# Peptides against a protein of PDB entry 5IXI: the designs that were tried, part 130

Target 1, 141 residues: chain A of PDB entry 5IXI
Amino acid sequence: TPLLDASSLEYLFAQGQYDLVKCLAPIRDPKTEQDGHDIENECLGMAVLAISHYAMMKKMQLPELPKDISYKRYIPETLNKSIRQRNLLTRMRINNVFKDFLKEFNNKTICDSSVSTHDLKVKYLATLETLTKHYGAEIFE

## One batch from the design tools (peptide; made by RFdiffusion4, then SolubleMPNN)

Design b2_p29_2_s3 (from b2_p29_2, 17 letters changed)
Fold by OpenDDE base, seed 1:
Structure b2_p29_2_s3 (fold): chain B 141 residues (1-141), chain A 29 residues (1-29)
Amino acid sequence: as target 1 above (141 residues)
Amino acid sequence: SSERLARFEKAFEEMHKKYSEKFTKALTD
């Protein structure tokens, strides 16, 4: 596993986010219905990481984030379309769960001075590698 | 440090697992 310097890590993180959202790095095919849910949950987790990274870079706390903050811009577009096809109540529940997740992550993890943007990028990229089809194999190989 | 990163990853995974279950329930309830 080659050492990634700060500049390389920053670049890979930015590019990885773009590739995931734009489906240039497509997520793996689900093997089962539950696997499909797991994939979706992983994407939502990555959204939390991405938003938290953004907040840390801007030195913002959760209350300072836009009121309409959501996963929509931080998950694959195909997945976002899929979620939008679900009924309103389900979508509201997903939104609420996500907001709670983001809140707890902010309060219990991001507020920890030991957590850095570096940690978020590493975890994001590691998840991206396992979630997508043959993407980032050279990063942590 | 590597140990610090590992602790972070563990903490995130535990939280992610918790909310993953909530997300799944949101789809069926």
Scores: peptide ipSAE 0.617, ipTM 0.927, DockQ to the pose 0.673
Fold by OpenDDE base, seed 3:
Structure b2_p29_2_s3 (fold): chain B 141 residues (1-141), chain A 29 residues (1-29)
Amino acid sequence: as target 1 above (141 residues)
Amino acid sequence: SSERLARFEKAFEEMHKKYSEKFTKALTD
């Protein structure tokens, strides 16, 4: 369980998102090619969490989100640039997989009220802590 | 509760694993 109160958790969640995207908290170096893919997948998962948190705070469902909703603003800028260098077909496939992931997560957890904004923040920060080089907050007991 | 959070984290990890495989296929197709 988290050691932080609600206000501290809110602050760290906001700051963590900013630091990840702006690469102020850089992600760890991959040990292998597959490890690099795992890191990328973790970032995309974090994007699902961040977008879902945004939707819940705005009291909107997935269909109410902008049509251009994407992982692009919710992953490290360096990773986003790397993905944009891939061919069009690959990028379209990644986009489709991400949209399916977001839709399924929304339908099975958010719409069923089985997940709270608190849960999303905790999972996001826990993932961030394991993923980045210089982020060791020891937030959880 | 801690148990509620654990259930959520488990469910998310299972879903994340599923889509991680789909992302991998997207890179190789």
Scores: peptide ipSAE 0.613, ipTM 0.926, DockQ to the pose 0.658
Fold by OpenDDE base, seed 5:
Structure b2_p29_2_s3 (fold): chain B 141 residues (1-141), chain A 29 residues (1-29)
Amino acid sequence: as target 1 above (141 residues)
Amino acid sequence: SSERLARFEKAFEEMHKKYSEKFTKALTD
């Protein structure tokens, strides 16, 4: 697998986010109910990565982000619609769990380690590759 | 560098696993 320079990685990361959200790179079909949950959880994890990357690039701390920061703009639109169809209590719980995840990730992983924006992009793209049906041609080995 | 990346990926996976369980619990409770 050829090495990607910083510019190429940045481009692929940006394009990958767009493709995921707009469902241009559709996520794979779930094989079971649990698989569906796993896919959803992977998307939510990718949202944490994307938001954290944004925060790091802007040199912002989590409290500086919008108060209503959520996964909604960082997951596939089809999945977002699916979540919106769930009852209010479930949606509230998902939102709370996500906020806790984002907080802990930024505090314990980003702030308390040597994690870089490069690492976030690599992990995001690697996850995207495994999650989507036909995305990419093995960016990473 | 490769070792550093591996450590990050491991740490993220552990945290992701933890919260994945919480997400699943949020759907069933």
Scores: peptide ipSAE 0.613, ipTM 0.926, DockQ to the pose 0.716
Fold by OpenDDE base, seed 2:
Parts: sequence; C-alpha cells; structure tokens
Structure b2_p29_2_s3 (fold): chain B 141 residues (1-141), chain A 29 residues (1-29)
Amino acid sequence: as target 1 above (141 residues)
Amino acid sequence: SSERLARFEKAFEEMHKKYSEKFTKALTD
C-alpha cells in the first residue's frame, strides 16, 4: 500500500470529487435494485464526508453552513438527476435524512473525536475506489 | 495514527449503515 504525502492526498481528493460529480469516474453498474440503492447510499455518505471536510477546512460549524446545504452538488450528476425525478415527498424525506446524517456525523464523529481532514480524505478516496470502475486502484492496492 | 483512523472508519461505517437504511426507506416510499 503506497503512502501518500499531504500534497498528493489533497490533489487526489479534489480530483476525485470532481471526477465523481462530473461522472468522469463513473460509478459501477448496479447488479440489482438493492445494489442500486447501496450505490446511492454510498454516494450520499460520500457527500457527508465532502461537506464535513469543506466545513472543517473553512473552520465552520454545522449551523454556519448554508441553510439549504444539500447532497446535490456532491453526488454524481446522473444520480442527482435521478433523485430530482422522484416525487416531492420522497425528495423531502431524502433531504431530511441527509440533514440528520450530516448533523449526527458532525456532532458525534467530528466534534467528539480526533477526526481530521486527512481521515475524511482517506475514507472518501477509499469509498470512491470501491464505487467506481477501476478508479483509485493505484492508491490503495 | 492507524488506530485512530481505524476507529474513525468503524464509527463512520456504523453511522452510515444506520442512515443507509433510512435512505433506502425514503427512496422506496
């Protein structure tokens, strides 16, 4: 397993976010309906990591984030389009679940532990590697 | 440290599992 220095990790994290959102690193094809849900859940989890990383870098607490903060700009554009096609009630539920997830993650993981931006980047990239086709193989193999 | 990272990863996975179930329920309703 290669050891990444801070600069390399920062670069890969930034590029990985861009590639995921812009679908330049396409997510794997779902094998079943449940697998599709698992993929979406992984993407939403990655959105929590990305937003939390942003907040930590800006030294912002969760209440200081925009009130309309959402997963929309932190998940693959194709997935975002898919979610937007769902009915209003479902979208509201997803938004509420996401906000709760972000809140609990901030309170119980970021604030109460020694979690660093480094840890968030590592977890994000590790998840990205499992989620996308042949992406990040050279990072964690 | 590696131990710290492992603890974080475990905590995140447990929380992610919890909310994944909530997301799946929200998506299917």
Scores: peptide ipSAE 0.615, ipTM 0.927, DockQ to the pose 0.686

Design b2_p29_2_s4 (from b2_p29_2, 14 letters changed)
Fold by OpenDDE base, seed 3:
Structure b2_p29_2_s4 (fold): chain B 141 residues (1-141), chain A 29 residues (1-29)
Amino acid sequence: as target 1 above (141 residues)
Amino acid sequence: SEERLARFTKAYEELHKKYSEKYIKALTE
């Protein structure tokens, strides 16, 4: 696999976030209904990684984040629109699942480990490669 | 290090799997 220097990794991470949210790097097509749910959860995971990276860069803990923290600005716009069209109960449940995911990730992985912003960027880009149709194939060969 | 990164990715995947099940439950219950 090619070695990415710090500046290149920072650039690719920023660009990758933009490409995912703006659907410039579209997510792959689901092969089954279950696969579709897995893809959506992968996107929520991407939001967890992105938010955690943001918090780490700002030297903030989860309780210090805005009370209205959400996945909405960190997932593909198409998925965000799809979720907004679902019924209220489902949206509430999705939000609770995400918040619990973010909290547990922070407690068990960020706070209780030596995870760095570097690790988060690498994981984000690696996941982005598998999640999207034609993105970053050359990055982690 | 690569070892540290491997431990992190493993922990993340296990957690992600846990919440994939919770997400499915959220959609189907």
Scores: peptide ipSAE 0.590, ipTM 0.922, DockQ to the pose 0.777
Fold by OpenDDE base, seed 4:
Structure b2_p29_2_s4 (fold): chain B 141 residues (1-141), chain A 29 residues (1-29)
Amino acid sequence: as target 1 above (141 residues)
Amino acid sequence: SEERLARFTKAYEELHKKYSEKYIKALTE
């Protein structure tokens, strides 16, 4: 449970998104190859949370989201550059996994549940804290 | 509600785990 009020949480959520994407809060170094994959998937999860939060705030359903919606604007720029350097097949597979993730998340968690934007912000910030090297507000209990 | 947040967290983690496996498969197949 966060110790912040709604306004403070909103601010930290916005700042956290910026810090992650701009690599001001750099992601942690992988300990193994598997850990590296986990880190990348966590970043994609962060994109799912951020996009879903945006959709909820705008009262948008999944079909109303832009067709070209992707993780690119919501993950660390360094990771985005890395993914762009991978072969076409791999990039297509990553896109498919992400789109399926986003779709299922919205259907099962957002559309068919009582999940709030508050929940998304909390999960985003909590994940950000574990994902990055130095970011840590210790605002949750 | 703390209970609501806990339910959400659990649901998200389960889904995230599912797609973590799919992501790994996408990279390795």
Scores: peptide ipSAE 0.590, ipTM 0.922, DockQ to the pose 0.726
Fold by OpenDDE base, seed 2:
Structure b2_p29_2_s4 (fold): chain B 141 residues (1-141), chain A 29 residues (1-29)
Amino acid sequence: as target 1 above (141 residues)
Amino acid sequence: SEERLARFTKAYEELHKKYSEKYIKALTE
């Protein structure tokens, strides 16, 4: 369970997003090619969490979000650069996977009204600890 | 509550796993 109060959690969530995107908390090195793919998908999951949190804070539904909503602003810059170097078809497929992930997450998890912004922050930070090399905030017990 | 958080975590992880597989297919097809 989290040891942080609401204020501290909010701060760490914001800082964690910044650190992930700016690679100040670099993602861990893949052990295999498959592990590398898992890491990339974890980053997409982080984007789903971050966007969902944003939408929830703004009391917005997914259709109300900008048409060009993308994972690009919510994943490590290094990964974003890597994806941009892949061929068009692959990039399109990645985008489709992400959008479907976001939609299904919203429909099956967010829309049940049981999930809170607190839950999203906790999951985000917990995942961040496993995803990055040396990130640790001693948040949970 | 702690129970709510646990249910959410489980649901997210199941969905994340599903889309992990889809992501792999997206890269390998």
Scores: peptide ipSAE 0.593, ipTM 0.923, DockQ to the pose 0.732
Fold by OpenDDE base, seed 5:
Structure b2_p29_2_s4 (fold): chain B 141 residues (1-141), chain A 29 residues (1-29)
Amino acid sequence: as target 1 above (141 residues)
Amino acid sequence: SEERLARFTKAYEELHKKYSEKYIKALTE
């Protein structure tokens, strides 16, 4: 269980984001419909983590982020296509859920705590291992 | 450091659970 240095963690985090979005690390198959919903929300959570990490690295607050900030570029492309096929009302609701999630995460977890970019990378990669079918980086043992 | 990470993980999981429920409602209502 060798410890990863900062450079290695940064590389793995960047590669993990790319692999998730491009479906090179495909998300796991849902066991039930409920599990499918959980998987989709986990993907939205991954977007929250990625965006928050970006904001912290750029020393930006939520109001400084684009008003039309979206999950679309931070989730698997296959899921993004699936969401776009859903009706307008559902898509609007999903967008609202994501925006609220992002807002509350930043306010209560980032702003009101000592959370670092390191923590976000660790959580992202750890979640990626469980969310995807066979992401075998074995970063954490 | 590990204590901080543990607190963060707990907070995130609680929030994630909350919004999982909201996401389900968004799809089912």
Scores: peptide ipSAE 0.589, ipTM 0.922, DockQ to the pose 0.803

Design b2_p29_3_s1 (from b2_p29_3, 14 letters changed)
Fold by OpenDDE base, seed 5:
Structure b2_p29_3_s1 (fold): chain B 141 residues (1-141), chain A 29 residues (1-29)
Amino acid sequence: as target 1 above (141 residues)
Amino acid sequence: SSRLEKILQDIDNFFKEHAKKVEEELKKE
C-alpha cells in the first residue's frame, strides 16, 4: 500500500470517527461474552484516542477540556444506547473509570512516551479495521 | 518504523492494563 501523506491521514481519521460513531462502519459481532466486553473496551479506547487527539490539536490540557467530556459522542451510537440502559450508579462508575482512563493515558502514554497526533491517527485507523465488520482499505501493511 | 512500533505497543499495553477495570464496570448491573 502507498504511504499516506499527512492530509490523507487527516481525512481518513476524520471519516473513520464519523463512520464508527454513526455505525456506518458497524462494530463486529461478538463471538463470546468476553469478546463483547473486549469490543466495548476497544470502543472506549477509541474514545480516549479521539479525545486525546482533539486535546493535542487544540493544545489543551485535560483540565482545560469541557467538564462534561465523556465517551458518549465518541463511541458507536448502538453501544451508547446500550450503556444508557444500565442503572444510574453503573453509568456513573463507567464515567468515572473512563475519566481516569483518559487521564492516565495522557499522563503515561502521551506525556511520557511522546506520542504524536500522527501516532494517534494511525492507532485509531488500525484499531478501526479490526473492530468493525467491513472497514478496511488496506491502509496499513 | 521502530519508533511507531514501540508507541503502538505502549498503547496496547496500556489498554490491556486498564481493560479489566473498565470491563467490570460495564458489565455491572
Scores: peptide ipSAE 0.301, ipTM 0.814, DockQ to the pose 0.465
Fold by OpenDDE base, seed 2:
Structure b2_p29_3_s1 (fold): chain B 141 residues (1-141), chain A 29 residues (1-29)
Amino acid sequence: as target 1 above (141 residues)
Amino acid sequence: SSRLEKILQDIDNFFKEHAKKVEEELKKE
């Protein structure tokens, strides 16, 4: 993997988030129903990475984050629209599961593995490359 | 580096562990 300097990595991470959410870097087409579920799981994982990175950069604990912070801002808009089609109870369940996911990630991965913001950016971009159709091939090829 | 590789592996393992739980919620209508 080519070495990316700090400024380039920061730029690519920011742009990658924007491209994923705005579907400028569209997620890959699912090959099966299970593949579709895997893609959705990866998208939620991307949200966990992005939120954790944000919290670390701002030196904030999870309870200190704005109440409206959720996966909604950090997943592809197409997926967000799909989730909004679910009934209220289901959406509440998804929110709760995601919150637990985020909390456990920070407790058991961020702290235990000494993950840095640099590591999160690398993981985000690496996952983005596999999650989307053609994005990032020139970076991690 | 070895440290980075371990971190990436830890993250991957964590996501795999919780993937099914998230999937079940997303499948509900």
Scores: peptide ipSAE 0.297, ipTM 0.813, DockQ to the pose 0.469
Fold by OpenDDE base, seed 1:
Structure b2_p29_3_s1 (fold): chain B 141 residues (1-141), chain A 29 residues (1-29)
Amino acid sequence: as target 1 above (141 residues)
Amino acid sequence: SSRLEKILQDIDNFFKEHAKKVEEELKKE
């Protein structure tokens, strides 16, 4: 577990977000149907981390975030396409559930645990390593 | 650090708590 300085973490976090969304760091293959659901849940979790980090960096509360903030720009494009294939009602429900997800994370994790942007970057990168096929093996070894 | 590990665990617990709710919506067709 080598020590990463602040500048290195910032770079890796930014690059990791791009790689995940653009599928340059492809998500791992599901071993079972349930594993597939777990992977999708982790992807949505990654979106929560990324958006929370964005909000904290901008010193914004959730109601102050732009209306276009959603999971769509923070999850793998492959997963986004899959969700887009669902009917309109289902997509609306997913959006609402995600909004609740983000809200609960902010209220019961960030505030309660005093999570910092540093912590979010570490968690994001650590999860990225396990979520994707070959990404970042050397980062936390 | 101990603090960081606790924070990471809190995040993991949160994800577990909400995972089923998200899954139910994603499974709908």
Scores: peptide ipSAE 0.294, ipTM 0.810, DockQ to the pose 0.482
Fold by OpenDDE base, seed 3:
Order: sequence, then structure tokens, then C-alpha cells
Structure b2_p29_3_s1 (fold): chain B 141 residues (1-141), chain A 29 residues (1-29)
Amino acid sequence: as target 1 above (141 residues)
Amino acid sequence: SSRLEKILQDIDNFFKEHAKKVEEELKKE
């Protein structure tokens, strides 16, 4: 992997989040229906990484996070619109599953290991590179 | 580094394990 200094990594991570959510770096086109599901799963994973990074930077535990914290602000706007088209019951189920996923990730990966904010930024940018169409900056080899 | 590669792999495995649950909910109308 290329060597990035802390300042460069921080900048790229912030810019990458903005580009993904605002669809300035659009996600790749699915080749199959299953590929589409995989892309959506990766986007939700990106939300977990971003929220966990936010919590760690603020030195907050999950129960201390604001009630409005959800995947909605951390996924592409196009995907968010797609999810909002589902009925209320389905959306509630998705929210519950995501919250459980986020909780387990933080308990078993963040708290139970040596994962740092640096590691989360690296994972986020690495995934972003393979997930999007025009994020051609080969940050990682 | 080897440590970083292990962390990335652990995260990938975790996502794959839980992805099926989210996928099933997203398929419902």
C-alpha cells in the first residue's frame, strides 16, 4: 500500500465521504441483480465505517450518539432514495438490522481489537476505490 | 503492513457475515 501521511489521509477521507454521499463519485453499475445487492451492502458497510470513525473521534459510545444518526447521511443519495421507496415496515426492519450490525461491529471489532481511526480511513478509501466509477486515484496498490 | 492487511480482512469477513441479513430485508416490498 502507498504511504500516505496523516494530513493527506484525513483530507482524502473527508473528501471521499462527501463525494460518495453527493454522488460526485457515483457507484459502479451492477452487472447482475446479485451484484446490485453486493453494491448496496458495501454502501451500508461504508456507513458503518463512517459512523464508527465519527464516534471514535468524538470519544462517544453508540448509546451516546444522537438519535438521528443512521445510514441515511452516510450512503449515496440515490441509494437512500431507493430505500425510502420501500414501505414503512420494511424501512423499520432495515433500520433495526443496521443498528444491530453497527453495534456488533463496534463491540467485536472496535472495542475488542486494536482498530484505530487510521485503519477505518484506510478501509473506507480502499473500498471507495473499488465501489465507484470515476474514483481513479489509485491510492492503494 | 501485515497488521493492516489482517484488519482489512477481518472487516471484510464481518461485513460478509452480516450482509445476508440486510440483503433479505432490502428485497422485501
Scores: peptide ipSAE 0.297, ipTM 0.812, DockQ to the pose 0.436

Design b2_p29_3_s2 (from b2_p29_3, 17 letters changed)
Fold by OpenDDE base, seed 2:
Structure b2_p29_3_s2 (fold): chain B 141 residues (1-141), chain A 29 residues (1-29)
Amino acid sequence: as target 1 above (141 residues)
Amino acid sequence: SAELQQKIQDIDDFFKEHNKKVKEELEKE
């Protein structure tokens, strides 16, 4: 597979985020209940990647992000609606776990500086291929 | 590159570990 140039990678990353959230690239169907949970976790991971990328691009630390930052704008709309149907306690737990997830990943990416924005884009697109139906087949063959 | 591949693997490992924590947290009663 030929190396994607920077401009192409930037475009694909932006488009991939849009496609995931708007369900233009629908997530794969779960095979089991556990698979469904795994898919949700992957979606939350995608949110962490997207937010971390944004923070790095803006040279921002987590405390500088809006207090209401959450996964909601960075996961498939269908999943977001599904989560909203769950009880308050469950939603609180999801939110708490996500914030801890984001915090720990932020320490690894920004503080350690071991992960670049380029790495995040590659990881995002690679995960998008496995997470969604038939997405990225032409890119990561 | 090998470096990029290692970085991706590190991210994968991180996410896998966190996914376990997510499961544990959501299954609390």
Scores: peptide ipSAE 0.330, ipTM 0.811, DockQ to the pose 0.617
Fold by OpenDDE base, seed 5:
Structure b2_p29_3_s2 (fold): chain B 141 residues (1-141), chain A 29 residues (1-29)
Amino acid sequence: as target 1 above (141 residues)
Amino acid sequence: SAELQQKIQDIDDFFKEHNKKVKEELEKE
């Protein structure tokens, strides 16, 4: 497998985000209820990666991000619609957990470690391959 | 590289821990 240069990786990362959100690369079908929850959590994780990458590229910290930062624009549209149909308490809990997730990830994983934007792109694309049905770019060995 | 693999593993571990917290929060009575 040929090594991807920085430009290629950047392109694939951007395209991957678009494909995930627009469901051009649809997420895999859940095998069980728990698997469904795992898929949702992975999607929320993808949102954390995307937001964190954006923040790093713009040299912004969490306080500089919009106060109402949300996963909504960074997860599959179908999943977003599904979440909107859940009861208020559940939606509040999801939002709270996501905010905590984003905070902890940025502080402990990015700020307190050597994780780079390159690493985030790799993780994002690698997860995309396992999360979606047919995303078979096979970028990584 | 080993360094990259370690970084990815660290992220995976973090996500795993996160998933536990999500489950606990959603099941909280």
Scores: peptide ipSAE 0.331, ipTM 0.811, DockQ to the pose 0.617
Fold by OpenDDE base, seed 4:
Structure b2_p29_3_s2 (fold): chain B 141 residues (1-141), chain A 29 residues (1-29)
Amino acid sequence: as target 1 above (141 residues)
Amino acid sequence: SAELQQKIQDIDDFFKEHNKKVKEELEKE
């Protein structure tokens, strides 16, 4: 694949995030029930990447993030609808797990390593290829 | 670059390990 310059990468990252959330790049169909859970976890991971990228761009630390941080705006709308249909206890568990996920990622990867916003964009776009049905062919062809 | 590839791999490893731990924790509840 050709090297993407900074401006191209910035554009593709922004567009990719929009396409994922708006389901213009729909997530792949699960092969098994466990695969379905893996897909959901990948989507939550994408939310962690997106939020971390935002925080880094704004030079914000974890304590400066809203206490009610949520994955809601950073996952596919279809998945968000699915989660909202689950019972309260399940939704609370998902939210708690996500908060722990974000915290651990920021502590171990963002704060303690040399991971940059550039790295996050690359990871985000690379994951879109495996997570969605046909998006990879458009970006990396 | 090798550095970029390593950084991406580190993120991948983190996600895999975290998801494994989450699954284990949820199964105990």
Scores: peptide ipSAE 0.322, ipTM 0.804, DockQ to the pose 0.654
Fold by OpenDDE base, seed 1:
Structure b2_p29_3_s2 (fold): chain B 141 residues (1-141), chain A 29 residues (1-29)
Amino acid sequence: as target 1 above (141 residues)
Amino acid sequence: SAELQQKIQDIDDFFKEHNKKVKEELEKE
């Protein structure tokens, strides 16, 4: 039951992002093919969380974000490589779905201001614990 | 807190709903 202050949470969030992308905290093995798809979707969700957090910290909305913002820098490198190996149509679909994902979540977070950066960090770290192997930081009670 | 947990649950629900859309889009023939 460790006390987690704001600075500690910020550090853990930053480190968690790095660990996920660099595969230092590798994603869990899929139990089924569908589970594999679920894992990928969770990773894309993590990208949405990370980007939304970034946007909120910079006081930006989606129209103000650079056009090159994508999931590529916010998902595990292994998954990114896997996606790059898929055909163009599939990659386009993934990109479009992700853009819609980010847009809708942006409306819920930045626009509505119902979700704070604190909430995003907590959700990110909580998901990281379930998504990855051997990530037992036990941050939360 | 209960409020935080509810917000996290709301995010979870959002992700679940969106994942359905992802499946529908990627399974198009």
Scores: peptide ipSAE 0.332, ipTM 0.811, DockQ to the pose 0.618

Design b2_p29_3_s3 (from b2_p29_3, 19 letters changed)
Fold by OpenDDE base, seed 4:
Structure b2_p29_3_s3 (fold): chain B 141 residues (1-141), chain A 29 residues (1-29)
Amino acid sequence: as target 1 above (141 residues)
Amino acid sequence: SSELEKKIKDIDDFFKKHAKEEKEKREKE
């Protein structure tokens, strides 16, 4: 990977979040139903990264975050619309999985591995390259 | 740095673990 200075990385991270959510960098097409579920899980993971980054920047612990924290603002709008169309039980499951994921990530990975905001930005952009159709070729290829 | 790579790997491993757990939960429904 190329060596990026802090300012460049901050800019790319912000732009990457915008591009993912606004579908300017569309997620890749699923090859199978299972691949589709994997893609959705990766999107939820991207939300966990983004929220964790936000929390770290604000020096907020997970219990201090709003209880209504959601993935909705941090995943592709197309996926968000798709989830909203699913039945109540499915939506509840997704929400529970996400909350558990976020909780474990912050309580274990963030704390135990001493992950920094820099690490989160790098991981976010690297994942964005593999998750989307053509994004990131100029940076990580 | 090697430390940075280790941290990124930890994140990757975490995601992979949760992907498996999600699949198992879905299969048990």
Scores: peptide ipSAE 0.116, ipTM 0.645, DockQ to the pose 0.719; fails the geometry check
Fold by OpenDDE base, seed 3:
Structure b2_p29_3_s3 (fold): chain B 141 residues (1-141), chain A 29 residues (1-29)
Amino acid sequence: as target 1 above (141 residues)
Amino acid sequence: SSELEKKIKDIDDFFKKHAKEEKEKREKE
């Protein structure tokens, strides 16, 4: 596993977010319906990581973030489009799942200062490699 | 490093736990 300096890691993290959202690094094809649901949850998790990283970088607490914060800008555009096509109840559920996830992650994991922005970037990139089809960074095994 | 790997694992465990909880919640609906 290559060791990256802070600048390189920051670059890869930013690029990874862009690649995920813009589907330049497309998410893997689901093997089953349940796998598809797992992929969606992973994407929501990626959004949680990205938003939490943003909040930490800005030194903002989660309650200080806009109440209308959403996963929409932090998940693959294809998935976002898919979600928008679903019925209202499903969209509400997904939104609730995300908000609960974000809140819990920040309250239980971020607020105890056990996780740094470095950790979030590493986790994000590591997950990205497994979530996407052929992400070429191959930073982690 | 081992410390970094531990932190990554902790985050992974958190996500896995939360995903499981959400699945269970949906199954009860």
Scores: peptide ipSAE 0.132, ipTM 0.639, DockQ to the pose 0.595; fails the geometry check
Fold by OpenDDE base, seed 2:
Structure b2_p29_3_s3 (fold): chain B 141 residues (1-141), chain A 29 residues (1-29)
Amino acid sequence: as target 1 above (141 residues)
Amino acid sequence: SSELEKKIKDIDDFFKKHAKEEKEKREKE
């Protein structure tokens, strides 16, 4: 089985983040209202992965990150715009969900010494394939 | 929430699975 070398994976991860945020790799259309919520949660998950990767690269713990850490720059711009148009209560809820997700991910997964930045990149790209309409990046495992 | 925990578990399971597979691949080199 072919392996993606470190440089290739780094490139694909960076490009994948850019493509997701800039909607060059658009997220899939929701089939139902519930599916829409699932898609949003997946996007929040992508933000968690991206932030966790950043933190690991900088050798920072979550408490060391800025107080105003947010999902905003790590989700599709279209979704970000949509969220901004929602009422305050909904925005607060989403923010709480994200922060809880990030916290729990750190506590349950990132604390595992077996998890590396490599693993996060692989998970990110794998999720990107299922989240977007026609993302063509191939992952070899 | 239970949904959030499920998603985190899925990610964790993913990492565990792939870590095992990578180890096996390295051992076969």
Scores: peptide ipSAE 0.118, ipTM 0.628, DockQ to the pose 0.052; fails the geometry check
Fold by OpenDDE base, seed 1:
Structure b2_p29_3_s3 (fold): chain B 141 residues (1-141), chain A 29 residues (1-29)
Amino acid sequence: as target 1 above (141 residues)
Amino acid sequence: SSELEKKIKDIDDFFKKHAKEEKEKREKE
């Protein structure tokens, strides 16, 4: 098991993002329709974490982020393809959910809890362990 | 540390709150 120091976390966080998006660490199979929605929401949450981390590293506030900011580059490619195939109203809902999620997270949770980039990396990796099929065995067991 | 655990819990609570709200919104659609 790797030592979870700052340098190790930087590497694992970067690799974890790549593995999730490229489906090298595939997300778990849904057991029910509701479970599927929960998985998708977790993926959107992962995008929020990743984008928030990026913004913090670049010393950017949420209003300074590009207007076309999207979850598309921060969720599993398979899920992204699935979403693109859904009807317009569903896609609009997902976009709204994501934008509201990102806004509230940055305006409240990060500020109120004084969350750091370190905290975001830990949460991201911990969520990967539960969200994906096999990831994290060597880290969190 | 206890401080880190508290911050992680705050994030978890945030996620749970949003999950519940989203479920409620879907039920109203």
Scores: peptide ipSAE 0.131, ipTM 0.671, DockQ to the pose 0.674

